# Ledger of designs, part 15: peptides against a protein of PDB entry 2L5G

Target 1, 41 residues: chain A of PDB entry 2L5G
Amino acid sequence: LSKEELIQNMDRVDREITMVEQQISKLKKKQQQLEEEAAKP

## One batch from the design tools (peptide; aimed at target 1 L27 Q31)

Design b2_p20_1_s2 (made by RFdiffusion4, then SolubleMPNN; from b2_p20_1, 9 letters changed)
Fold by OpenDDE base, seed 1:
Structure b2_p20_1_s2 (fold): chain B 41 residues (1-41), chain A 20 residues (1-20)
Amino acid sequence: as target 1 above (41 residues)
Amino acid sequence: SELEKEIEELKKKLEELKEK
């Protein structure tokens, strides 16, 4: 891989990390909402 | 739950991405 290809691969991985972290955050918030709704009398 | 499974799969994917 060229230096440019390595940088492009790093940038791709960084974007994928950000997307996965956002997905985890969204699902954790949904989990919390379901737990809060299940705890209501 | 399905949400717990999906969160676990995404956490595994996140660790695999951070090891690159």
Scores: peptide ipSAE 0.308, ipTM 0.806, DockQ to the pose 0.829
OpenDDE base, seeds 2, 3, 4, 5: peptide ipSAE 0.305, 0.304, 0.304, 0.307; ipTM 0.805, 0.805, 0.806, 0.807

Design b2_p20_1_s3 (made by RFdiffusion4, then SolubleMPNN; from b2_p20_1, 11 letters changed)
Fold by OpenDDE base, seed 2:
Structure b2_p20_1_s3 (fold): chain B 41 residues (1-41), chain A 20 residues (1-20)
Amino acid sequence: as target 1 above (41 residues)
Amino acid sequence: SKLEEEIKELEKKLEEIKKK
């Protein structure tokens, strides 16, 4: 791999991490909302 | 729940990405 290919692969991995972390955060927030709604009479 | 399973699969995927 060239230096440029290594940088591109790193940037891709960083984007993939960010996307997955954002998805996890969104689903955890939805889970919390459902738990809060279920706790209301 | 479907949400818990999806969170778990995404956490697994995140771990796999971070190990590369």
Scores: peptide ipSAE 0.324, ipTM 0.815, DockQ to the pose 0.884
OpenDDE base, seeds 1, 3, 4, 5: peptide ipSAE 0.324, 0.321, 0.323, 0.320; ipTM 0.814, 0.814, 0.814, 0.813

Design b2_p20_1_s4 (made by RFdiffusion4, then SolubleMPNN; from b2_p20_1, 10 letters changed)
Fold by OpenDDE base, seed 5:
Structure b2_p20_1_s4 (fold): chain B 41 residues (1-41), chain A 20 residues (1-20)
Amino acid sequence: as target 1 above (41 residues)
Amino acid sequence: SELEKEIEELKKKLEELKKK
């Protein structure tokens, strides 16, 4: 792999990490909302 | 729940990505 291909692969992985972290954050927020709604009398 | 399972699968995927 060229240096350019290695950088491109790194940038792709960094983007994928960011996307997965954002998805986890969104789902955790939904989980918290469901827990808060279930805790209301 | 389905949400808990999806969060767990995404955490596993995140761990695999961070190990590259």
Scores: peptide ipSAE 0.336, ipTM 0.819, DockQ to the pose 0.841
OpenDDE base, seeds 1, 2, 3, 4: peptide ipSAE 0.335, 0.335, 0.334, 0.332; ipTM 0.819, 0.819, 0.819, 0.819

Design b2_p20_2 (made by RFdiffusion4; failed a check: too like the target's own chain)
Pose (drawn by RFdiffusion4):
Structure b2_p20_2 (pose): chain A 41 residues (1-41), chain P 20 residues (1-20)
Amino acid sequence: as target 1 above (41 residues)
Amino acid sequence: EKEIEKLEEELEKLKKKQQQ
């Protein structure tokens, strides 16, 4: 199309991945509490 | 888009594991 309008669409998509990826990082830390609580006597 | 779909599937699997 213009080697510029399409380049901009790539940058918006990369931002959406950071939001999904930020949720998994918070969920992984939550597992620590549940994993730590289950391993406690 | 394909990478986002894979990440959503992984997130659903993690949520299911937490419910168990």

Design b2_p20_2_s1 (made by RFdiffusion4, then SolubleMPNN; from b2_p20_2, 9 letters changed; failed a check: too like the target's own chain)
Amino acid sequence: MEKIKMLEQQLSKLKKKQQE

Design b2_p20_2_s2 (made by RFdiffusion4, then SolubleMPNN; from b2_p20_2, 9 letters changed; failed a check: too like the target's own chain)
Amino acid sequence: LEKIEMLKQQLSKLKKKQQE

Design b2_p20_2_s3 (made by RFdiffusion4, then SolubleMPNN; from b2_p20_2, 9 letters changed; failed a check: too like the target's own chain)
Amino acid sequence: KEKITMLEQQLSKLKEKQQQ

Design b2_p20_2_s4 (made by RFdiffusion4, then SolubleMPNN; from b2_p20_2, 9 letters changed; failed a check: too like the target's own chain)
Amino acid sequence: KEKITMLEQQLSKLKKKQQE

Design b2_p20_3 (made by RFdiffusion4)
Pose (drawn by RFdiffusion4):
Order: structure tokens, then C-alpha cells, then sequence
Structure b2_p20_3 (pose): chain A 41 residues (1-41), chain P 20 residues (1-20)
């Protein structure tokens, strides 16, 4: 289209990945508490 | 511990769905 308007769409998509990726990092740390509590005597 | 195993399984399912 204009080698510019389409480039801007790529930047918006990359921002949405960081939100999903941020949720998985918080969920992974939550597993530590559950995994640590299950391994405790 | 059984309730924690169930919660871990649910969380793994939710992570798999987010990765898909």
C-alpha cells in the first residue's frame, strides 16, 4: 500500500505478543509455589 | 497435595491454550 501504513500494523501486532507472553511468565512463577508446596513434606 | 496436582494440571492446560 505505501511501505509505511503496513509497517505500522506490524508494530501493533508485536505489542499484543508481549501481553500474552507476560501472562505465561507470571503463570510459570505460580507453578513454583504449587510445585514447591507439593514437594514439601 | 491431590488438590494442588489438579490445580497444576489446570494451569498446564491454560498455558497450552495460550501457546496455541
Amino acid sequence: as target 1 above (41 residues)
Amino acid sequence: KEELEEEIEELKEEIEELEE

Design b2_p20_3_s1 (made by RFdiffusion4, then SolubleMPNN; from b2_p20_3, 11 letters changed)
Fold by OpenDDE base, seed 4:
Structure b2_p20_3_s1 (fold): chain B 41 residues (1-41), chain A 20 residues (1-20)
Amino acid sequence: as target 1 above (41 residues)
Amino acid sequence: KEKIKKQIEELEKKIAELKA
């Protein structure tokens, strides 16, 4: 792999990690909302 | 709720693989 290919691969992985972390955050927020709604008296 | 829990678990595994 060239230096440029290594940098491109690293940037791709970093973007994918960021996207997955954002998806987890959104799902955790949704999970919390559903738990709070179910806990309402 | 169980579907969301499983999706979170799957995505956490994916992050672990990406960071390995």
Scores: peptide ipSAE 0.261, ipTM 0.800, DockQ to the pose 0.143
OpenDDE base, seeds 1, 2, 3, 5: peptide ipSAE 0.258, 0.255, 0.255, 0.259; ipTM 0.798, 0.798, 0.797, 0.799

Design b2_p20_3_s2 (made by RFdiffusion4, then SolubleMPNN; from b2_p20_3, 11 letters changed)
Fold by OpenDDE base, seed 3:
Structure b2_p20_3_s2 (fold): chain B 41 residues (1-41), chain A 20 residues (1-20)
Amino acid sequence: as target 1 above (41 residues)
Amino acid sequence: RKKIEEQIKQLEEEIEKLKK
């Protein structure tokens, strides 16, 4: 792997982190909604 | 997340080796 290929792979991985963090945020919001609904009598 | 963070760290270490 060249230095340029390694830098390009880092930029790709940073984008993948951002996508996974957005998915985790959506799942956490859904979990909170289900917990709030389950806490209603 | 942890897997991707480890991949970044490995790529940074390889880039540092290529600068020497």
Scores: peptide ipSAE 0.033, ipTM 0.540, DockQ to the pose 0.024
OpenDDE base, seeds 1, 2, 4, 5: peptide ipSAE 0.029, 0.029, 0.023, 0.027; ipTM 0.494, 0.498, 0.420, 0.478; seeds 1, 4 fail the geometry check

Design b2_p20_3_s3 (made by RFdiffusion4, then SolubleMPNN; from b2_p20_3, 10 letters changed)
Fold by OpenDDE base, seed 5:
Structure b2_p20_3_s3 (fold): chain B 41 residues (1-41), chain A 20 residues (1-20)
Amino acid sequence: as target 1 above (41 residues)
Amino acid sequence: KKEIQKQIEELEKKIEELKK
């Protein structure tokens, strides 16, 4: 792999990490909302 | 709730694999 191909692979991994971290954040927020809704009388 | 927690755990494992 050239230096350019290594940078492109790193950028691809960084984008995938960002996408998965955003998915985790959305799921954690949804979990909290379902907990708060279930705690309402 | 339990299914969302499983999905979070699977995604956290995926992050661990991506960060190596």
Scores: peptide ipSAE 0.361, ipTM 0.832, DockQ to the pose 0.141
OpenDDE base, seeds 1, 2, 3, 4: peptide ipSAE 0.361, 0.358, 0.357, 0.361; ipTM 0.832, 0.831, 0.830, 0.831

Design b2_p20_3_s4 (made by RFdiffusion4, then SolubleMPNN; from b2_p20_3, 12 letters changed)
Fold by OpenDDE base, seed 5:
Structure b2_p20_3_s4 (fold): chain B 41 residues (1-41), chain A 20 residues (1-20)
Amino acid sequence: as target 1 above (41 residues)
Amino acid sequence: REEIKKQIEQLEKEIQQLKA
């Protein structure tokens, strides 16, 4: 792996982390909504 | 609810794998 390939791989990993964190945020929001709906009579 | 909790846990594991 060249230094350039290593940097490109790091940038890819950072993008993938950001995408997964956004998915977690979406799922946490959906979880909260379902919990709030389930707490209503 | 439990399905969403499992999905969150799986995504948290994927983040840790990407950081390792």
Scores: peptide ipSAE 0.038, ipTM 0.473, DockQ to the pose 0.137
OpenDDE base, seeds 1, 2, 3, 4: peptide ipSAE 0.022, 0.029, 0.031, 0.024; ipTM 0.299, 0.518, 0.521, 0.306; seeds 1, 4 fail the geometry check

Design b2_p20_4 (made by RFdiffusion4)
Pose (drawn by RFdiffusion4):
Structure b2_p20_4 (pose): chain A 41 residues (1-41), chain P 20 residues (1-20)
Amino acid sequence: as target 1 above (41 residues)
Amino acid sequence: EEELEELKEEIEELKEEIEE
């Protein structure tokens, strides 16, 4: 299209990945509490 | 034992959410 309008769409997609990826990092730390509680006597 | 079963269920649910 104009080697510019399409480039801008790529930057918006990359932002959406960071949100999904931020959720997984918080969920992985939550597992530590559950995994640590289950391993406790 | 009941508390450990509940924790296993919560871990399974979190694994399912991460896979989705």

Design b2_p20_4_s1 (made by RFdiffusion4, then SolubleMPNN; from b2_p20_4, 11 letters changed; failed a check: too like the target's own chain)
Amino acid sequence: SERLEELKKKQQQLEEEAAA

Design b2_p20_4_s2 (made by RFdiffusion4, then SolubleMPNN; from b2_p20_4, 13 letters changed; failed a check: too like the target's own chain)
Amino acid sequence: SEKREKLLKEQQQLEEEAAK

Design b2_p20_4_s3 (made by RFdiffusion4, then SolubleMPNN; from b2_p20_4, 12 letters changed; failed a check: too like the target's own chain)
Amino acid sequence: DKRLEELKKKQQQLEEEAAK

Design b2_p20_4_s4 (made by RFdiffusion4, then SolubleMPNN; from b2_p20_4, 13 letters changed; failed a check: too like the target's own chain)
Amino acid sequence: SERLQKLQKEQQQLEEEAAA

Design b2_p20_5 (made by RFdiffusion4; failed a check: too like the target's own chain)
Pose (drawn by RFdiffusion4):
Structure b2_p20_5 (pose): chain A 41 residues (1-41), chain P 20 residues (1-20)
Amino acid sequence: as target 1 above (41 residues)
Amino acid sequence: QQISKLKKKQQQLEEEAAKP
């Protein structure tokens, strides 16, 4: 299209990945509490 | 898909912690 309008769409998509990826990181730390609680006597 | 797998694993862990 103009080697510029399409480039801008790539940058918006990359931002959406970071939000999904930020949720998995928080969920993974939550597993530590549940995994640590289950391993406790 | 990765989030759904993690949620299933968390449910299993919550069930194991609630059993005693």

Design b2_p20_5_s1 (made by RFdiffusion4, then SolubleMPNN; from b2_p20_5 with Q1E; failed a check: too like the target's own chain)
Amino acid sequence: EQISKLKKKQQQLEEEAAKP

Design b2_p20_5_s2 (made by RFdiffusion4, then SolubleMPNN; from b2_p20_5 with Q2E K19A; failed a check: too like the target's own chain)
Amino acid sequence: QEISKLKKKQQQLEEEAAAP

Design b2_p20_5_s3 (made by RFdiffusion4, then SolubleMPNN; from b2_p20_5 with Q1D; failed a check: too like the target's own chain)
Amino acid sequence: DQISKLKKKQQQLEEEAAKP

Design b2_p20_5_s4 (made by RFdiffusion4, then SolubleMPNN; from b2_p20_5 with Q1S Q2E; failed a check: too like the target's own chain)
Amino acid sequence: SEISKLKKKQQQLEEEAAKP

Design b2_p20_6 (made by RFdiffusion4)
Pose (drawn by RFdiffusion4):
Structure b2_p20_6 (pose): chain A 41 residues (1-41), chain P 20 residues (1-20)
Amino acid sequence: as target 1 above (41 residues)
Amino acid sequence: EIEELEQEIEELEQEIEELE
């Protein structure tokens, strides 16, 4: 289209990935508590 | 109580797989 309007769409998509990826990181740490509690005597 | 924790872990693994 204009080698510019389409480039801007790529930057918006990259932002959405960071939000999904930020949720997995928080969920991974939550597993530590559950995994640590289950391994405790 | 351990069995309930194992179920919670399995549910979280499923949610992570859906997000991936």

Design b2_p20_6_s1 (made by RFdiffusion4, then SolubleMPNN; from b2_p20_6, 12 letters changed; failed a check: too like the target's own chain)
Amino acid sequence: KREEIQKQIQQLEEEIAKLK

Design b2_p20_6_s2 (made by RFdiffusion4, then SolubleMPNN; from b2_p20_6, 12 letters changed; failed a check: too like the target's own chain)
Amino acid sequence: KREEIQKQIQQLEEEIKKLQ

Design b2_p20_6_s3 (made by RFdiffusion4, then SolubleMPNN; from b2_p20_6, 10 letters changed; failed a check: too like the target's own chain)
Amino acid sequence: KREEIEKQIQQLEEEIKKLE

Design b2_p20_6_s4 (made by RFdiffusion4, then SolubleMPNN; from b2_p20_6, 12 letters changed; failed a check: too like the target's own chain)
Amino acid sequence: KKEEIQKQIQQLEEEIQKLK

Design b2_p20_7 (made by RFdiffusion4)
Pose (drawn by RFdiffusion4):
Structure b2_p20_7 (pose): chain A 41 residues (1-41), chain P 20 residues (1-20)
Amino acid sequence: as target 1 above (41 residues)
Amino acid sequence: LEEVEEELEELEEELEELKE
């Protein structure tokens, strides 16, 4: 299209990945509490 | 733990779809 309008769409998509990826990092730390509680005597 | 693993699998599938 103009080597510019399409480039801008790529930047918006990359922002959406960071939101999904941020949720997995928080969920992974939550597992530590559950995994640590389950391993406790 | 099983419910949290299922939620992670669903989010990984959503990431694969966004990459495609």

Design b2_p20_7_s1 (made by RFdiffusion4, then SolubleMPNN; from b2_p20_7, 11 letters changed; failed a check: too like the target's own chain)
Amino acid sequence: MKELEEEIEKLKKKLQEIKA

Design b2_p20_7_s2 (made by RFdiffusion4, then SolubleMPNN; from b2_p20_7, 10 letters changed)
Fold by OpenDDE base, seed 5:
Structure b2_p20_7_s2 (fold): chain B 41 residues (1-41), chain A 20 residues (1-20)
Amino acid sequence: as target 1 above (41 residues)
Amino acid sequence: MEELEKEIKELEKKLQEIKK
């Protein structure tokens, strides 16, 4: 691993983390919205 | 709703695997 390859791998991992965290956040918000809508008469 | 919980759980597992 060159220094450049290490940095590129870190940047890839950080992007993958961010993408998955954003997906989780989006789905949790959608779940909460559906729960709140289902709890309304 | 159960499908969203399953998808969230799968993504949380994937996130743990990436952070490991």
Scores: peptide ipSAE 0.409, ipTM 0.850, DockQ to the pose 0.846
OpenDDE base, seeds 1, 2, 3, 4: peptide ipSAE 0.406, 0.407, 0.407, 0.406; ipTM 0.848, 0.849, 0.849, 0.849

Design b2_p20_7_s3 (made by RFdiffusion4, then SolubleMPNN; from b2_p20_7, 10 letters changed; failed a check: too like the target's own chain)
Amino acid sequence: MEELEKEIEKLKKKLEEIKK

Design b2_p20_7_s4 (made by RFdiffusion4, then SolubleMPNN; from b2_p20_7, 12 letters changed)
Fold by OpenDDE base, seed 5:
Structure b2_p20_7_s4 (fold): chain B 41 residues (1-41), chain A 20 residues (1-20)
Amino acid sequence: as target 1 above (41 residues)
Amino acid sequence: MEKLEEEIKKLQQKLQEIKK
């Protein structure tokens, strides 16, 4: 691993983390919205 | 709704695997 390859791998991991966290947040918000809508008469 | 919880759980597992 060059320093450049290490940095590229870190940047990839950080992007993958961010993407997955954003997906989780989006789905949790959608779940909450559907729960709130289902709880309304 | 159950499918969303399953998908969230799958993504949480993937996140744990990335952070390991």
Scores: peptide ipSAE 0.399, ipTM 0.850, DockQ to the pose 0.800
OpenDDE base, seeds 1, 2, 3, 4: peptide ipSAE 0.396, 0.392, 0.394, 0.396; ipTM 0.849, 0.848, 0.849, 0.849

Design b2_p20_8 (made by RFdiffusion4; failed a check: too like the target's own chain)
Pose (drawn by RFdiffusion4):
Structure b2_p20_8 (pose): chain A 41 residues (1-41), chain P 20 residues (1-20)
Amino acid sequence: as target 1 above (41 residues)
Amino acid sequence: EQQLEELEQELEELKKKQQQ
């Protein structure tokens, strides 16, 4: 299309990955509490 | 887009594991 308008669409998509990826990092740490609680006597 | 679909699947699996 203009080697520019399409380049801008790539940058918006990369931002959406970061929001999904930020949720998984928080969920992973939550597992630690649940995994740590379950391993406690 | 394909990478987002894979990440959504991984997130659903993690949520299912936490419910167990």

Design b2_p20_8_s1 (made by RFdiffusion4, then SolubleMPNN; from b2_p20_8, 11 letters changed; failed a check: too like the target's own chain)
Amino acid sequence: MEKIKMLEQQLSKLKEKQQE

Design b2_p20_8_s2 (made by RFdiffusion4, then SolubleMPNN; from b2_p20_8, 10 letters changed; failed a check: too like the target's own chain)
Amino acid sequence: MEKITMLEQQLSKLKKKQQE

Design b2_p20_8_s3 (made by RFdiffusion4, then SolubleMPNN; from b2_p20_8, 10 letters changed; failed a check: too like the target's own chain)
Amino acid sequence: KEKIEMLKQQLSKLKKKQQE

Design b2_p20_8_s4 (made by RFdiffusion4, then SolubleMPNN; from b2_p20_8, 12 letters changed; failed a check: too like the target's own chain)
Amino acid sequence: MERITMLEQQISKLKQKQQE

## One batch from the design tools (peptide; aimed at target 1 L27 K28 E35)

Design b2_p21_1 (made by RFdiffusion4; failed a check: too like the target's own chain)
Pose (drawn by RFdiffusion4):
Structure b2_p21_1 (pose): chain A 41 residues (1-41), chain P 21 residues (1-21)
Amino acid sequence: as target 1 above (41 residues)
Amino acid sequence: EQIAKLKEEIQQLEEEIAKLK
């Protein structure tokens, strides 16, 4: 289209990935508590 | 059971990230 309007759409998509990826990182740490509690005597 | 559910949710989110890419 203009080598510019389409480039801007790529930047918006990259921002959406960081939000999904941020949730996995918080969920992974939550597993530590559950895994640590399950391994405790 | 809670860990299994969290592993399923994480797999779903990884599949959503793969579709977005």

Design b2_p21_1_s1 (made by RFdiffusion4, then SolubleMPNN; from b2_p21_1, 12 letters changed)
Fold by OpenDDE base, seed 3:
Structure b2_p21_1_s1 (fold): chain B 41 residues (1-41), chain A 21 residues (1-21)
Amino acid sequence: as target 1 above (41 residues)
Amino acid sequence: SELEKLEQEIKELEKKIQALK
């Protein structure tokens, strides 16, 4: 693996992490909404 | 429940992030 290939692999992983973190954020927001609705009498 | 499914999905995605780091 060249230095350039290692950097490209790192950038790919960073993009994948960002996509998964955005998905987690959306799911946590949905979780919070369900918890707030369940806490209403 | 839907809440339990979301909690489990979040947990699996957090594990995926840790495996990528």
Scores: peptide ipSAE 0.341, ipTM 0.825, DockQ to the pose 0.856
OpenDDE base, seeds 1, 2, 4, 5: peptide ipSAE 0.340, 0.339, 0.338, 0.339; ipTM 0.826, 0.825, 0.825, 0.825

Design b2_p21_1_s2 (made by RFdiffusion4, then SolubleMPNN; from b2_p21_1, 13 letters changed)
Fold by OpenDDE base, seed 1:
Structure b2_p21_1_s2 (fold): chain B 41 residues (1-41), chain A 21 residues (1-21)
Amino acid sequence: as target 1 above (41 residues)
Amino acid sequence: KELEELEKEIKKLEEKLQELK
């Protein structure tokens, strides 16, 4: 792997990490909303 | 249940995040 290929692979992984973290955050917010709604009488 | 499906999906994404780091 060239230095450029290593940087490209790192940039790809960093984008994938960001996308997964955003998905987790969105789903955790939905989870909290459903838990708060289920806790209402 | 929707909550149980969300918990399973969050867990899979957290496992994927651990593999990426």
Scores: peptide ipSAE 0.514, ipTM 0.878, DockQ to the pose 0.819
OpenDDE base, seeds 2, 3, 4, 5: peptide ipSAE 0.511, 0.511, 0.513, 0.513; ipTM 0.878, 0.878, 0.878, 0.878

Design b2_p21_1_s3 (made by RFdiffusion4, then SolubleMPNN; from b2_p21_1, 11 letters changed)
Fold by OpenDDE base, seed 5:
Structure b2_p21_1_s3 (fold): chain B 41 residues (1-41), chain A 21 residues (1-21)
Amino acid sequence: as target 1 above (41 residues)
Amino acid sequence: DELKKLEEEIKELEKKIQELK
């Protein structure tokens, strides 16, 4: 792997991590909303 | 149960992050 290929692979992984972290954040927010709705009388 | 499904999905995505790091 060239230095350029290593940087491209790192940038790809960083984008994939960011996308997954955003998905987790969205799911945690949805979970909290459902817990709050289930706790309402 | 939707809450249980979200918990399992979050857990799978957290594992995927650890595999990418």
Scores: peptide ipSAE 0.306, ipTM 0.816, DockQ to the pose 0.882
OpenDDE base, seeds 1, 2, 3, 4: peptide ipSAE 0.305, 0.301, 0.300, 0.302; ipTM 0.815, 0.814, 0.813, 0.815

Design b2_p21_1_s4 (made by RFdiffusion4, then SolubleMPNN; from b2_p21_1, 12 letters changed)
Fold by OpenDDE base, seed 5:
Structure b2_p21_1_s4 (fold): chain B 41 residues (1-41), chain A 21 residues (1-21)
Amino acid sequence: as target 1 above (41 residues)
Amino acid sequence: KELEELEKEIEKLREKIEKLK
């Protein structure tokens, strides 16, 4: 792997991590909404 | 239950992050 290929692979991984973390955040927000709805009488 | 499905999906996404690091 060239230096440029290593940087491109790092940037790809960082983007993939960011996308997955955003998905987790959205799912955690949905989880919280369902927990709050289930706690209402 | 939708909550249990969300928890399972969150765990799969965490495992995906761990494989990317």
Scores: peptide ipSAE 0.225, ipTM 0.771, DockQ to the pose 0.855
OpenDDE base, seeds 1, 2, 3, 4: peptide ipSAE 0.220, 0.214, 0.220, 0.218; ipTM 0.767, 0.763, 0.767, 0.766

Design b2_p21_2 (made by RFdiffusion4)
Pose (drawn by RFdiffusion4):
Structure b2_p21_2 (pose): chain A 41 residues (1-41), chain P 21 residues (1-21)
Amino acid sequence: as target 1 above (41 residues)
Amino acid sequence: EVKEEIEELEEQIAKLKEEKE
């Protein structure tokens, strides 16, 4: 279209990935508590 | 259940990468 308007759409999509990826990182740490609690005597 | 939720989120990230391509 203009080698510019389409470039801007790529930057918006990359921001959405960081939100999903941030949720996985928090969920992974939550597993530690559950995994640590299950391995405790 | 938490592992299933992570797998579902990883699938959503793969789809978003495919749409970007």

Design b2_p21_2_s1 (made by RFdiffusion4, then SolubleMPNN; from b2_p21_2, 11 letters changed)
Fold by OpenDDE base, seed 4:
Structure b2_p21_2_s1 (fold): chain B 41 residues (1-41), chain A 21 residues (1-21)
Amino acid sequence: as target 1 above (41 residues)
Amino acid sequence: SIEEEIKRLEKKIEELKKKKE
């Protein structure tokens, strides 16, 4: 792998991390909503 | 469950971060 290919692969991994972090954030918000709805009498 | 999916995704982030080391 050239230095350029290594940088491109790292940038790809960074984009994949960001996408997964956004998915986790959405799931945590859904979990909180379900907990708040279940806590209502 | 939502909790199991969160845990799976957190593990995936850990694996992705290890690829940058």
Scores: peptide ipSAE 0.520, ipTM 0.870, DockQ to the pose 0.846
OpenDDE base, seeds 1, 2, 3, 5: peptide ipSAE 0.518, 0.516, 0.517, 0.516; ipTM 0.869, 0.869, 0.868, 0.869

Design b2_p21_2_s2 (made by RFdiffusion4, then SolubleMPNN; from b2_p21_2, 10 letters changed)
Fold by OpenDDE base, seed 1:
Order: structure tokens, then sequence, then C-alpha cells
Structure b2_p21_2_s2 (fold): chain B 41 residues (1-41), chain A 21 residues (1-21)
């Protein structure tokens, strides 16, 4: 792999990480909402 | 289960981070 190909592969992985982190954040917010709703009488 | 989905995605992040090493 050229230096450029390595950088491009790292940038791709970083984008994938960011997308998964955003998904986790959204799911954690949903989990919290469900827990808060379940705690209401 | 949202808990299980979060756990799977956290594992995926670790696998992606290991690819950068």
Amino acid sequence: as target 1 above (41 residues)
Amino acid sequence: SIKKEIEMLEKKIQELKEKKK
C-alpha cells in the first residue's frame, strides 16, 4: 500500500467509527427515554 | 434489545480501532 492508500483507508475507518458512534449515541438516548418512561407511574 | 445492539456496536468500534494499529 502507498502512503496515500494507507491514509485513505484510515479516513474510511474513521468515518465508519463516527457513524457507529452516532448510532450508539442515538440508541443510548432511546434507552434513557424508555427507562424514564418506564419509571413514570 | 437496545442494550444488546449497543454492545454489538461497541464491539464493532473496537474492531475498527484495531484496524488502525
Scores: peptide ipSAE 0.480, ipTM 0.860, DockQ to the pose 0.902
OpenDDE base, seeds 2, 3, 4, 5: peptide ipSAE 0.479, 0.479, 0.477, 0.478; ipTM 0.859, 0.859, 0.858, 0.860

Design b2_p21_2_s3 (made by RFdiffusion4, then SolubleMPNN; from b2_p21_2, 10 letters changed)
Fold by OpenDDE base, seed 1:
Structure b2_p21_2_s3 (fold): chain B 41 residues (1-41), chain A 21 residues (1-21)
Amino acid sequence: as target 1 above (41 residues)
Amino acid sequence: SIEKEIEELEKKIKELKEKKK
């Protein structure tokens, strides 16, 4: 692998991490909403 | 389950971070 290919692979991994972190954030928010809705009388 | 999905995604982040090292 060239240095350029390694950098491109790292940038791709960083984008994938960011996407997964955003998914986790959305799921945690949904979980909180469901807990708050379930706690309402 | 949202909890299981979060756990799987956290595992995926760990695997991606290890690929970067």
Scores: peptide ipSAE 0.472, ipTM 0.857, DockQ to the pose 0.848
OpenDDE base, seeds 2, 3, 4, 5: peptide ipSAE 0.469, 0.470, 0.471, 0.470; ipTM 0.856, 0.856, 0.857, 0.857

Design b2_p21_2_s4 (made by RFdiffusion4, then SolubleMPNN; from b2_p21_2, 10 letters changed)
Fold by OpenDDE base, seed 2:
Formats: C-alpha cells, sequence, structure tokens
Structure b2_p21_2_s4 (fold): chain B 41 residues (1-41), chain A 21 residues (1-21)
C-alpha cells in the first residue's frame, strides 16, 4: 500500500468509527427514553 | 435487546481502533 492508500484507509476507518458512535448514541438515548417512560406512574 | 446491540457496537469500535494502531 502507498502512503496515500494508508491515509485513505485510516480516513475510512475514522468515518466507520464515527458512524458506529452515532448509532450507540441513538441507542443509549432510546434506552434512556424507555427507562423514563417505564418510571412514570 | 438494546444493551446487547450497544455491546456489539462497542466491540466493533474497539476492532476499528485496533486497525488504526
Amino acid sequence: as target 1 above (41 residues)
Amino acid sequence: DIEKEIEELEKKIQELKEKKA
């Protein structure tokens, strides 16, 4: 792999990490909403 | 199961970070 290909692969991995982190954030928010709704009398 | 899905995604992040190291 060229230096440019290694950088491009790194940038791709960084985008994939960001996408997964956003998915986790959405799921954690849904989890919190379900807990808050379940705690209502 | 939201908790299980979060755990699987956290493992995926760890694998992706290890590819950068």
Scores: peptide ipSAE 0.477, ipTM 0.857, DockQ to the pose 0.854
OpenDDE base, seeds 1, 3, 4, 5: peptide ipSAE 0.475, 0.476, 0.475, 0.474; ipTM 0.857, 0.857, 0.857, 0.857; seed 3 fails the geometry check

Design b2_p21_3 (made by RFdiffusion4; failed a check: too like the target's own chain)
Pose (drawn by RFdiffusion4):
Structure b2_p21_3 (pose): chain A 41 residues (1-41), chain P 21 residues (1-21)
Amino acid sequence: as target 1 above (41 residues)
Amino acid sequence: VEQQISKLKKKQQQLEEEAAK
């Protein structure tokens, strides 16, 4: 289209990945508490 | 606690599949 308008769409998509990826990181730490509680005597 | 871990692993798999799509 203009080698510019389409480039801008790529930057918006990259931002959406960081939001999903940020949720997996918080969920992984939550597993530590559940895994640590389950391994406790 | 084991049931909560298993449910969280399923949610993680769904989020990884959405990110791969």

Design b2_p21_3_s1 (made by RFdiffusion4, then SolubleMPNN; from b2_p21_3, 7 letters changed; failed a check: too like the target's own chain)
Amino acid sequence: VQKEIEELKKKIQQLEEELAK

Design b2_p21_3_s2 (made by RFdiffusion4, then SolubleMPNN; from b2_p21_3, 7 letters changed; failed a check: too like the target's own chain)
Amino acid sequence: VQEEIEKLKKEQQQLEAELAK

